# Peptides against a protein of PDB entry 5LHZ: the designs that were tried, part 78

Target 1, 78 residues: chain A of PDB entry 5LHZ
Amino acid sequence: QLLKSVFVKNVGWATQLTSGAVWVQFNDGSQLVVQAGVSSISYTSPNGQTTRYGENEKLPDYIKQKLQCLSSILLMFS

## One batch from the design tools (peptide; made by RFdiffusion4, then SolubleMPNN)

Design b2_p22_8_s4 (from b2_p22_8, 15 letters changed)
Fold by OpenDDE base, seed 2:
Structure b2_p22_8_s4 (fold): chain B 78 residues (1-78), chain A 22 residues (1-22)
Amino acid sequence: as target 1 above (78 residues)
Amino acid sequence: SAAQQQALQQVLQKVQSFLDSS
């Protein structure tokens, strides 16, 4: 279930789920899901391909950029 | 709720950890 959705200008939508996850839908069609208590993060490309990343692996730069964006977005949920 | 806010904090910390570790 959806708990709270925040529109972020020039970025997209970020939604907190009742599961404890945050789901970001970027304007470029990509998506991130970060779940409290889960060791991996989920990235879905605009074509729908989903990849999971672990904490200690090297991330593509575009993933890092989106995570940095998410970090900033999370302040909007307070 | 407090639990939901805590979950957000955990997500934030996770994101930061990913960024720091990569």
Scores: peptide ipSAE 0.706, ipTM 0.925, DockQ to the pose 0.853
Fold by OpenDDE base, seed 4:
Structure b2_p22_8_s4 (fold): chain B 78 residues (1-78), chain A 22 residues (1-22)
Amino acid sequence: as target 1 above (78 residues)
Amino acid sequence: SAAQQQALQQVLQKVQSFLDSS
């Protein structure tokens, strides 16, 4: 279930879920899901392909950029 | 709620860990 959805200008929508996850829907059609208590993060590309990344693996730069964006959004939530 | 705020903090910590470890 959705707790709160925030529109972020030039980024997209960020939603906190009752599960403890944060779900970001970017303007480019991609999505990120990060959840407390889960060791991986989920990225869905605009074409619908979903990839899970572990904490210590090398991330593509575009994923890093989106995680940095998410970090900024989370600071806005707090 | 407190639990929801805690979850947000845990998500933030996770994101930061991913950024620091990649």
Scores: peptide ipSAE 0.705, ipTM 0.925, DockQ to the pose 0.861
Fold by OpenDDE base, seed 5:
Structure b2_p22_8_s4 (fold): chain B 78 residues (1-78), chain A 22 residues (1-22)
Amino acid sequence: as target 1 above (78 residues)
Amino acid sequence: SAAQQQALQQVLQKVQSFLDSS
């Protein structure tokens, strides 16, 4: 269930779910899901391939960039 | 709600942790 959706110019859509997750749909077709209480994050590439990453894994730079973007977006929800 | 706001903060902390640990 959706709680709040925010359109972010030149980025995409960010949605808070009742599950405690934040779901970001980027303009490039990729997606991030980060959920409170879950030790991994979920990234879906534009081709639909989903990968889960643990906290101590080395992340690809493009993932880091999107997470940094997400950090900024999260401040918009407050 | 307060619980939902708490969840947002937890997500933020998690994202920061991922960035710091990678």
Scores: peptide ipSAE 0.706, ipTM 0.925, DockQ to the pose 0.846
Fold by OpenDDE base, seed 3:
Structure b2_p22_8_s4 (fold): chain B 78 residues (1-78), chain A 22 residues (1-22)
Amino acid sequence: as target 1 above (78 residues)
Amino acid sequence: SAAQQQALQQVLQKVQSFLDSS
């Protein structure tokens, strides 16, 4: 279930879920899901392909950029 | 709720950890 959704100009939509996850839908069509209690993050590309990344895994630069954006958004939620 | 606020903090910590570890 959706708990709270925020529109972020030039970024997209960020939603907190009752499951403990945060779900970001970026303007480029990609998506990012980070879940409390789960050791990996989920990225879905604009073409619909989903990849999970572990904490110590080397991330593509575009994923790092989206995580930086998410970090800023999370500060807005709290 | 307290649980939902705690979940947000955990997500924030996780994101920061990913950024620091990559």
Scores: peptide ipSAE 0.705, ipTM 0.925, DockQ to the pose 0.782

## One batch from the design tools (peptide; made by RFdiffusion4, then SolubleMPNN)

Design b2_p23_3_s1 (from b2_p23_3, 13 letters changed)
Fold by OpenDDE base, seed 2:
Structure b2_p23_3_s1 (fold): chain B 78 residues (1-78), chain A 23 residues (1-23)
Amino acid sequence: as target 1 above (78 residues)
Amino acid sequence: SSAQQQEQLKAVLEKVQSFLASS
């Protein structure tokens, strides 16, 4: 269930869910889900393939870039 | 509640920052 959706210029949409997750839908078709209380993050590529990454795991640079973007978005939510 | 929602956002932010720092 959705709580709030915010359009982010040149990025996409960021949505806070009632579950405590933040769901970002990037303009390139990829998606990122980060949820409080869950030890992993979820990335979905434009083709629909989903990969979960654990903390302390080596992340691909493009994932790091998405997370950095999400960090900036979250500061706007607050 | 609004407070709960903000706390959840804070937790997500901290998680994201942790992932970035640990990778």
Scores: peptide ipSAE 0.682, ipTM 0.914, DockQ to the pose 0.860
Fold by OpenDDE base, seed 3:
Structure b2_p23_3_s1 (fold): chain B 78 residues (1-78), chain A 23 residues (1-23)
Amino acid sequence: as target 1 above (78 residues)
Amino acid sequence: SSAQQQEQLKAVLEKVQSFLASS
């Protein structure tokens, strides 16, 4: 269930869920889900394929860029 | 509560930063 949704210009939508997760829907059609208490993050590509990444795993550069963007968004929520 | 929600948000931020630092 949704708690708060924020529109971010040139990025997309960021939503905090009642579970504690944050769900980002990027303009390119990709998605990120990050949740407290879960050791992995979830990335869904524009074609709908979902990949989970572990906390010590080497990340693709495009994933790192989206996580950096998410970091900035989370600071806005604070 | 709002305090709990903010704490969860902080935890998500810390997780994201940890992923970035460890990748």
Scores: peptide ipSAE 0.681, ipTM 0.914, DockQ to the pose 0.883
Fold by OpenDDE base, seed 1:
Structure b2_p23_3_s1 (fold): chain B 78 residues (1-78), chain A 23 residues (1-23)
Amino acid sequence: as target 1 above (78 residues)
Amino acid sequence: SSAQQQEQLKAVLEKVQSFLASS
């Protein structure tokens, strides 16, 4: 279920879910899901392939960039 | 509640920052 969905200029949509997750739909068609209480994050590429990453795992730069973007968005919500 | 929702949002933020710091 969706709680709140926010349009972010030049990024896409960021949605807070009742599950405690934040779901970002980027303009390039990729998606990122981060959930409280879950040790991994989920990235879905534009082709629909989903990869989960652990906290201490080395992230691809493009994933880090999207997380940095998400961090900025979340700071706006706080 | 709004407070619970905000706490969850804060937890997500902290998680994201931890991922960035640890990578």
Scores: peptide ipSAE 0.682, ipTM 0.914, DockQ to the pose 0.889
Fold by OpenDDE base, seed 4:
Structure b2_p23_3_s1 (fold): chain B 78 residues (1-78), chain A 23 residues (1-23)
Amino acid sequence: as target 1 above (78 residues)
Amino acid sequence: SSAQQQEQLKAVLEKVQSFLASS
């Protein structure tokens, strides 16, 4: 279930779920799901391919860029 | 509660920052 959805200009939508996860739907069609207590993050590419990344794993630059964007979004909520 | 929701957001932020720092 959704708690709150926020539109972010030139980015997309960021949604907080009742599970505690944050779900970002980017304008390019990609998605991120991050939840505390889960050791990995989930990235879904525009073509629907989902990949999970663990902590300390080398991330592709485009994933790092998305995460940095998410970080900025979360900071706006604080 | 709103406090719990904010704490969850904080936890997610910390995770994201951890991933970025550890990559």
Scores: peptide ipSAE 0.682, ipTM 0.914, DockQ to the pose 0.884

Design b2_p23_3_s2 (from b2_p23_3, 12 letters changed)
Fold by OpenDDE base, seed 1:
Structure b2_p23_3_s2 (fold): chain B 78 residues (1-78), chain A 23 residues (1-23)
Amino acid sequence: as target 1 above (78 residues)
Amino acid sequence: MEKERQEQLQKVLEKVQSFLDNS
């Protein structure tokens, strides 16, 4: 269930779910899910491949960039 | 309800920051 969805200019759509997750659908076709209470994050590439990353794992630069973007847009849910 | 939503949002933010700091 969706709690709130926001359109983010030049980024895509970001949605907060009742599960406690934030789900970002980027304009490039990729997706990112960060769930409260879950120790890993989920990234889905534009081709549909999904990868989970742990908190202490070295992240690819493109994942770090998307997380940085997410950090900057979370204020839109206030 | 709104308080809980905001608390969950804060948890997500803290998690994102932790991932960035530990990467």
Scores: peptide ipSAE 0.709, ipTM 0.923, DockQ to the pose 0.855
Fold by OpenDDE base, seed 3:
Structure b2_p23_3_s2 (fold): chain B 78 residues (1-78), chain A 23 residues (1-23)
Amino acid sequence: as target 1 above (78 residues)
Amino acid sequence: MEKERQEQLQKVLEKVQSFLDNS
């Protein structure tokens, strides 16, 4: 269930779920899910392939860029 | 429930920052 959604110009949509997760749908068709209490993050590429990454794992630059974007977006919810 | 919502957001933010710092 959705709690709150925010539109981010030139980025996409970010939604907070009742589960505690934040779900970002980027304009490029990719998706990112980060949830409290879960040690990994989930990235879905535009073609629908999903990959989970651990906290100490070396991330691809495009993932780091999206996480950096997410950190800024989270301030829009409060 | 707004309090709980904000607490969850803070936890997500801390997780994101941790991933960025440790990558």
Scores: peptide ipSAE 0.709, ipTM 0.923, DockQ to the pose 0.889
Fold by OpenDDE base, seed 5:
Structure b2_p23_3_s2 (fold): chain B 78 residues (1-78), chain A 23 residues (1-23)
Amino acid sequence: as target 1 above (78 residues)
Amino acid sequence: MEKERQEQLQKVLEKVQSFLDNS
């Protein structure tokens, strides 16, 4: 279930879910899910392939960029 | 409910920052 959705210019849509997750749908077709209480993050590429990353993994640069973007987006929900 | 929503957001923010710091 959805709690709140925000349109982010030049990024896409960000949604907070009742589960405690934040779900970002980027304009490039990729998706990112970060959930409170879950130790990994989920990235889905535009072709639909999903990869989970742990906290201590070396992240691909494009994932790191999207997380940096998400950090800024989270301020929009406060 | 709003307070709970904000608390969950804070947890997500902390997680995101942790991933960035450890990457």
Scores: peptide ipSAE 0.709, ipTM 0.923, DockQ to the pose 0.905
Fold by OpenDDE base, seed 2:
Structure b2_p23_3_s2 (fold): chain B 78 residues (1-78), chain A 23 residues (1-23)
Amino acid sequence: as target 1 above (78 residues)
Amino acid sequence: MEKERQEQLQKVLEKVQSFLDNS
């Protein structure tokens, strides 16, 4: 279930779920899911391929960029 | 409830920061 959704100019939509996750749908067609209590994050590319990343693993730069974006977005939910 | 929603957001924020710091 959806708790709150915000539109972010030049980024896409970010939604907080009742599960404790934040789900971002980027304009490029990719998606990012970060959930409280889960040790990995989920990234889905525009072609639908999903990859999970652990906390201590080296991230691709494009993933880091999207996480930085998410960090900024989270303040919009307060 | 609003309190729980905010607590979950804080946990997500901390997780994101941890991923960025350790990548």
Scores: peptide ipSAE 0.710, ipTM 0.923, DockQ to the pose 0.875

Design b2_p23_3_s3 (from b2_p23_3, 13 letters changed)
Fold by OpenDDE base, seed 1:
Structure b2_p23_3_s3 (fold): chain B 78 residues (1-78), chain A 23 residues (1-23)
Amino acid sequence: as target 1 above (78 residues)
Amino acid sequence: SEAERQKQLQAVLEKVQKFLESS
């Protein structure tokens, strides 16, 4: 279930779920899911391939960029 | 509740920052 969805110009849609997760659907077709209490984050590429990343592993630059974007987006939910 | 929703958002933010800093 959705708690709140916001449209982010030049980025896509960001949604807070009742689970506590934040789900971002980027304009490039990729998706990012981050949830507190879960040790990993989930990234889905435009072709539908999903990869999970742990807290201490080296992130691809494109993932890091999207996390930086998410950090800014979170202010829109406050 | 709204307070709980905000707590969850803060927790997500902290996780994101941790990922960025530990990468």
Scores: peptide ipSAE 0.713, ipTM 0.926, DockQ to the pose 0.872
Fold by OpenDDE base, seed 3:
Structure b2_p23_3_s3 (fold): chain B 78 residues (1-78), chain A 23 residues (1-23)
Amino acid sequence: as target 1 above (78 residues)
Amino acid sequence: SEAERQKQLQAVLEKVQKFLESS
């Protein structure tokens, strides 16, 4: 279930879920899910392929950029 | 509750920061 959805200019939509996750739907068609209590994060490419990343592994630069964006977005939910 | 919602947001923020710092 959804708790709050926020439209982010030039980014897309960000949604907080009752599960403790934040779900970002980017304008390029990709998605990012980060959930409290889960050791990995989930990235879905525009073609629907999902990849899980664990802490301490080397991330692609485009994933780092999206995570940095998410960090900034979280202020919009406070 | 709002308090629990804020706790979950903080946990997500901390996770994101850990990923950014350890990658």
Scores: peptide ipSAE 0.713, ipTM 0.926, DockQ to the pose 0.844
Fold by OpenDDE base, seed 5:
Structure b2_p23_3_s3 (fold): chain B 78 residues (1-78), chain A 23 residues (1-23)
Amino acid sequence: as target 1 above (78 residues)
Amino acid sequence: SEAERQKQLQAVLEKVQKFLESS
């Protein structure tokens, strides 16, 4: 279930789920899901392919960029 | 509650930052 959704200009939508996870739907069609208590993060490419990344894994630059974006979003998320 | 919601957001932020630093 969705708790709260926020439109982020030039980025997309950021949603907090009842599970505590944050789900970002980027304008390019990709998605990120991050949840505390889960050892991995989830990235879904525009074609719908989902990849999970664990801590300490080398992340593709485009993933790091989106995580950095998410970090900025979370700082203003209320 | 709202307080709990905010705590969850903080936890997610900390996870994101950890991933960025460890990658």
Scores: peptide ipSAE 0.713, ipTM 0.926, DockQ to the pose 0.836
Fold by OpenDDE base, seed 2:
Structure b2_p23_3_s3 (fold): chain B 78 residues (1-78), chain A 23 residues (1-23)
Amino acid sequence: as target 1 above (78 residues)
Amino acid sequence: SEAERQKQLQAVLEKVQKFLESS
């Protein structure tokens, strides 16, 4: 279930789920899911390929950029 | 509840920050 969705201009949509996860749908067609209590994050590329990354894993720069964006988006849910 | 919602958001934020710092 969805709790709250926010539209972010030039970025996309971010949704908080009842599970506690935050789901970001970027304008480029990619998606990011982050949930507390889960040791990994989930990234889905525009072509639909999903990859999970661990906390201490070296991240691709484009993933880091999207995570930095997410950090800013989270302030909009307050 | 709103309090629980905010708690979960804070937890997600902390996770994101840890990922960025540890990668």
Scores: peptide ipSAE 0.713, ipTM 0.926, DockQ to the pose 0.873

Design b2_p23_3_s4 (from b2_p23_3, 13 letters changed)
Fold by OpenDDE base, seed 1:
Structure b2_p23_3_s4 (fold): chain B 78 residues (1-78), chain A 23 residues (1-23)
Amino acid sequence: as target 1 above (78 residues)
Amino acid sequence: SSAQQQQQLQQVLKKVQSFLESS
């Protein structure tokens, strides 16, 4: 379930879930889910393909860019 | 609680930062 959904200008929507996850829906149709207590992150491409990445794994640059964006959003939440 | 929710946000932030620095 949703705790809070925030519209982020030129990005999309960022939502905190009761599970402890943050779910970002980007304007390009992609999605990112990062959850407290879970060692991997989840990325869904605009075509619906989902990939999970672990810590210490080499990330594609476009994933890094979206994570950096998420980091900035989270700083606004706090 | 609000405190728990904030703690979870901090955990997510730390995780994101860790991923960025460990990649």
Scores: peptide ipSAE 0.687, ipTM 0.916, DockQ to the pose 0.841
Fold by OpenDDE base, seed 2:
Structure b2_p23_3_s4 (fold): chain B 78 residues (1-78), chain A 23 residues (1-23)
Amino acid sequence: as target 1 above (78 residues)
Amino acid sequence: SSAQQQQQLQQVLKKVQSFLESS
């Protein structure tokens, strides 16, 4: 279930879920899901392919960029 | 609760930061 959704100009939508997850829907069609208590993050590409990444795993630069964006967005929720 | 939800947001933030620093 949804708790709060925030529109971010030139980025997309970020939603906090009751599960403790944050779900970001980027304007390019990609998505990120990061959840408290889960050791991995989930990225879905615009074509619908989903990949999970663990901590200390080498991340593609485009995912790092989106995570940095998410970090900034999370400060908006606070 | 609001406090629990805020704590979960903080946990997500720390996780994201950890991923960025350790990658």
Scores: peptide ipSAE 0.687, ipTM 0.917, DockQ to the pose 0.784
Fold by OpenDDE base, seed 4:
Structure b2_p23_3_s4 (fold): chain B 78 residues (1-78), chain A 23 residues (1-23)
Amino acid sequence: as target 1 above (78 residues)
Amino acid sequence: SSAQQQQQLQQVLKKVQSFLESS
């Protein structure tokens, strides 16, 4: 279930789910899903490939950039 | 509740920040 969706200029859409997860749909077609209490995050590339990353795992720079973007978005939510 | 939802957002934020710091 969707709680709230926010349009972010030059980024895409960010949605809070009733599960507590946050789902970001980027303009490039990629997606991020992050949920507290789950030890991994989910990234889906524009080609539809989904990869899960652990907290202590070395992240690709483009993933870190998207997470940084998500961090900024979350600050806008609150 | 709205308070719970806001708390969940904070938890997600902390998680994201943790990922960024640990990588």
Scores: peptide ipSAE 0.687, ipTM 0.917, DockQ to the pose 0.896
Fold by OpenDDE base, seed 3:
Structure b2_p23_3_s4 (fold): chain B 78 residues (1-78), chain A 23 residues (1-23)
Amino acid sequence: as target 1 above (78 residues)
Amino acid sequence: SSAQQQQQLQQVLKKVQSFLESS
């Protein structure tokens, strides 16, 4: 279930879920899901392929960039 | 509760920051 959705100009939509997750839908068609209490994060590419990444794993640069963006977006929820 | 929801947001933020620092 959705708690609130925020439109972020030039980025996409960010949604907080009642589960404790944050779901970002980027304008390029990709998605990120970060869930409180879960050790991995989920990235879905525009073609629909989903990859999970664990902490301490070397991330592709484009994933790091999107995580940095998410970090900034989270400040909009407070 | 609202407090619990805000606390979970902080957990998500901390996780994202941890991933960025650990990569």
Scores: peptide ipSAE 0.686, ipTM 0.916, DockQ to the pose 0.814

Design b2_p23_4_s1 (from b2_p23_4, 10 letters changed)
Fold by OpenDDE base, seed 1:
Structure b2_p23_4_s1 (fold): chain B 78 residues (1-78), chain A 23 residues (1-23)
Amino acid sequence: as target 1 above (78 residues)
Amino acid sequence: PEIILPDESLKLEITEELDYLPE
């Protein structure tokens, strides 16, 4: 599988898989996984605990902020 | 499709360095 990674200054690393899934590894140690066409997201806290959020779930503010950052990152892959 | 969870075993093939985010 082809993995394309981009280093984003003051943010972290973003890796796109051939499947379209994007894995962001933030500098704070947290991680976010999203994929086009999938209505859920996966967040991993710095301690390694993973939480999956559905499309209708209310997201914590810190997750929303990371998603805003992710939207900008996704544009770089398009 | 299924979300791909983080995996340390993933191998990097292409790497770019960016110093800005689109605004």
Scores: peptide ipSAE 0.022, ipTM 0.520, DockQ to the pose 0.090
Fold by OpenDDE base, seed 2:
Structure b2_p23_4_s1 (fold): chain B 78 residues (1-78), chain A 23 residues (1-23)
Amino acid sequence: as target 1 above (78 residues)
Amino acid sequence: PEIILPDESLKLEITEELDYLPE
C-alpha cells in the first residue's frame, strides 16, 4: 500500500510504502525496492526480471549508483 | 553490510509530492 509518492526530476518516481519500504521507479524502466532493517534489496530490470541481492552480495555498479540516488531520496523523505 | 552514501552528483529535485491517505 502506498503512503507517499514524489516525482524526482531526472530520476523518476519514489514511493514510500506503508510497510516502510521505498519503491523507486526509474526513468530507464528499472525499479528498486529497499527497506530499513531489511538486509536485502530488490531490483527489477526494464525487461521485468527481478533480482534480490543479499547484504553480503556484490552489487553491479549500476545498482550501486541507483542505491546512491535512493540514499539521497531517503534523506529528503526524512 | 555495504554502506551506500549519497553522491552530490546525483542531486535530486522534488517536482511533485503526492500524499495518500491510509485505507
Scores: peptide ipSAE 0.021, ipTM 0.471, DockQ to the pose 0.510
Fold by OpenDDE base, seed 4:
Structure b2_p23_4_s1 (fold): chain B 78 residues (1-78), chain A 23 residues (1-23)
Amino acid sequence: as target 1 above (78 residues)
Amino acid sequence: PEIILPDESLKLEITEELDYLPE
């Protein structure tokens, strides 16, 4: 369930879920779901393919870039 | 775990905020 959504210029929409997770819907159609205290992240590509990454798993650079953007969002929520 | 560092070039700007009521 959704609690709060914010529109982020040149990024997309970021939504805080009742679970505490943050759901980012990027302008390119990709999505990220991240939650503090949870070691895994969920990435959905524009074509709808979802991949879950563990805490020690190497991330593609394009996902790291999105996470850097997301990290700024997370700082706003913390 | 992998550390993701904030990038100054990726600072976010909030232009609109919406609050949802619990359903």
Scores: peptide ipSAE 0.022, ipTM 0.471, DockQ to the pose 0.518
Fold by OpenDDE base, seed 3:
Structure b2_p23_4_s1 (fold): chain B 78 residues (1-78), chain A 23 residues (1-23)
Amino acid sequence: as target 1 above (78 residues)
Amino acid sequence: PEIILPDESLKLEITEELDYLPE
């Protein structure tokens, strides 16, 4: 369930869910779902392929960059 | 980057680049 949505200029939309997860829909068509306290993330590529990454998995650089962007957004929802 | 809240009268800017996920 939706709690709050924000528009981030030159990034996309970020939505905080009642579960505590934050869902970011990037302008490039990709999506990222992250929740504090959960050791996994979900990334959806623009073509719709979804990959779940665990705590100890090495992340591609492009996903790391998106996580950095997301971290700034998460602070606003805390 | 500029962030627009549901109330469009409120504008926030993030001036620092963060590279960590807040707990």
Scores: peptide ipSAE 0.020, ipTM 0.458, DockQ to the pose 0.047

Design b2_p23_4_s2 (from b2_p23_4, 9 letters changed)
Fold by OpenDDE base, seed 3:
Structure b2_p23_4_s2 (fold): chain B 78 residues (1-78), chain A 23 residues (1-23)
Amino acid sequence: as target 1 above (78 residues)
Amino acid sequence: PEVILPDESLKLEITEEFDYLPP
């Protein structure tokens, strides 16, 4: 279930879920799901392939970039 | 409002906000 959605110019939509997770739908069609207290993140590529990354797993650069803006979005929902 | 991130190349502008009440 959804609680709040925010449109971020040049990024996409960010939605806070009732679970506490934040779901970001980027303009390029990719998606990220991040939740405070959970040491893993979920990335879905534009073609629909989903990959879960653990706490100590090395992330691709393009995902690191997406996480940079996500961190600021998380602050807004706190 | 506009949010400037630590990375100089990243800027976010929040343009719309919608609240959804769970059933």
Scores: peptide ipSAE 0.042, ipTM 0.544, DockQ to the pose 0.275
Fold by OpenDDE base, seed 5:
Structure b2_p23_4_s2 (fold): chain B 78 residues (1-78), chain A 23 residues (1-23)
Amino acid sequence: as target 1 above (78 residues)
Amino acid sequence: PEVILPDESLKLEITEEFDYLPP
């Protein structure tokens, strides 16, 4: 279930869920799910492949960039 | 509002906000 959605120009849609997670749907077709208090993240590539990353795993640079974007969005939701 | 990230090439602008009522 959804609480709030924001459209971010040249990025995509970010939605705050009742679970406490934030779901970002990027313009390139990829998706990212992050939740405060949960050390893992979920990334879905444009081709639909989903990967879950733990807190100590090294992330690809393109995912790090998307996380920076999401982090900024999260700060605005708080 | 505009959000400026550490990298100047990354600037975010929120253009629309929508609140949803739980069903």
Scores: peptide ipSAE 0.043, ipTM 0.542, DockQ to the pose 0.278
Fold by OpenDDE base, seed 4:
Structure b2_p23_4_s2 (fold): chain B 78 residues (1-78), chain A 23 residues (1-23)
Amino acid sequence: as target 1 above (78 residues)
Amino acid sequence: PEVILPDESLKLEITEEFDYLPP
């Protein structure tokens, strides 16, 4: 279930779910899911491949950049 | 509103906001 969605210019849509997760649908077709209380993140590439990253795993730069956007969005939803 | 991130090169602008009521 959805709680709130925001459109972020030059980024995409970010949606807060009732589960506590935030789902970002980027303009490039990728997706990112981060849930409060969960130390892992889920990234889906434009081609549909999903990869789960643990809290201490090295992240590709493009994902780090997306997470920077997400951090600000998360603060906005709190 | 525009949000400036720690990285000066990254700026976010929230242009639309929608609230959804759970069923």
Scores: peptide ipSAE 0.043, ipTM 0.543, DockQ to the pose 0.292
Fold by OpenDDE base, seed 2:
Order: C-alpha cells, then structure tokens, then sequence
Structure b2_p23_4_s2 (fold): chain B 78 residues (1-78), chain A 23 residues (1-23)
C-alpha cells in the first residue's frame, strides 16, 4: 500500500509504502526498493530482471548513483 | 524544493507530491 508519492524532476517517482519501504521508479525504467531495517536492497533493471544485494555486497556504480539519489529521498520522507 | 546531493551532478527537485491515505 502507498502512503506518499513524490515526483522528482529528472529522476522519476519515489513512493513511500506503508511497510516503510521506499520504492523508486526511475525514468530509465529501473526500480529500487529500500527499507529501513532491512540490510538488502532490491534493484530491477529496465528489462524486468530483479537482483537483491546484501549490505556488504559490492554494487555496480550505476546502482550506487541511484542509491545516492534514494538516500536523499529517504531523508525527505523521514 | 531542491535537494543538492553530495555529488554536484545530482540535484533533486521535488515538483509534485501526492499523499495517499490508507483505507
């Protein structure tokens, strides 16, 4: 269930879920789901492939960049 | 409002906000 959605110019949509997770739908078609208290993140590529990364797992640079964006979004939703 | 990220190349601008009330 959705709580709040914000449109971020040149990025996409970010939605805070009732679960506490934040779901970001980027303009490039990719998606990220991050939730406080959960040590893993879910990334879905534009082709629909979903990959779950652990807290200590090395992340591709392109995902790191998206996470930086998400970090700011998380702060806004706090 | 505009949010400036640590990387100057990344700037976020919130243009629309929608609140969804749970049932």
Amino acid sequence: as target 1 above (78 residues)
Amino acid sequence: PEVILPDESLKLEITEEFDYLPP
Scores: peptide ipSAE 0.041, ipTM 0.543, DockQ to the pose 0.284

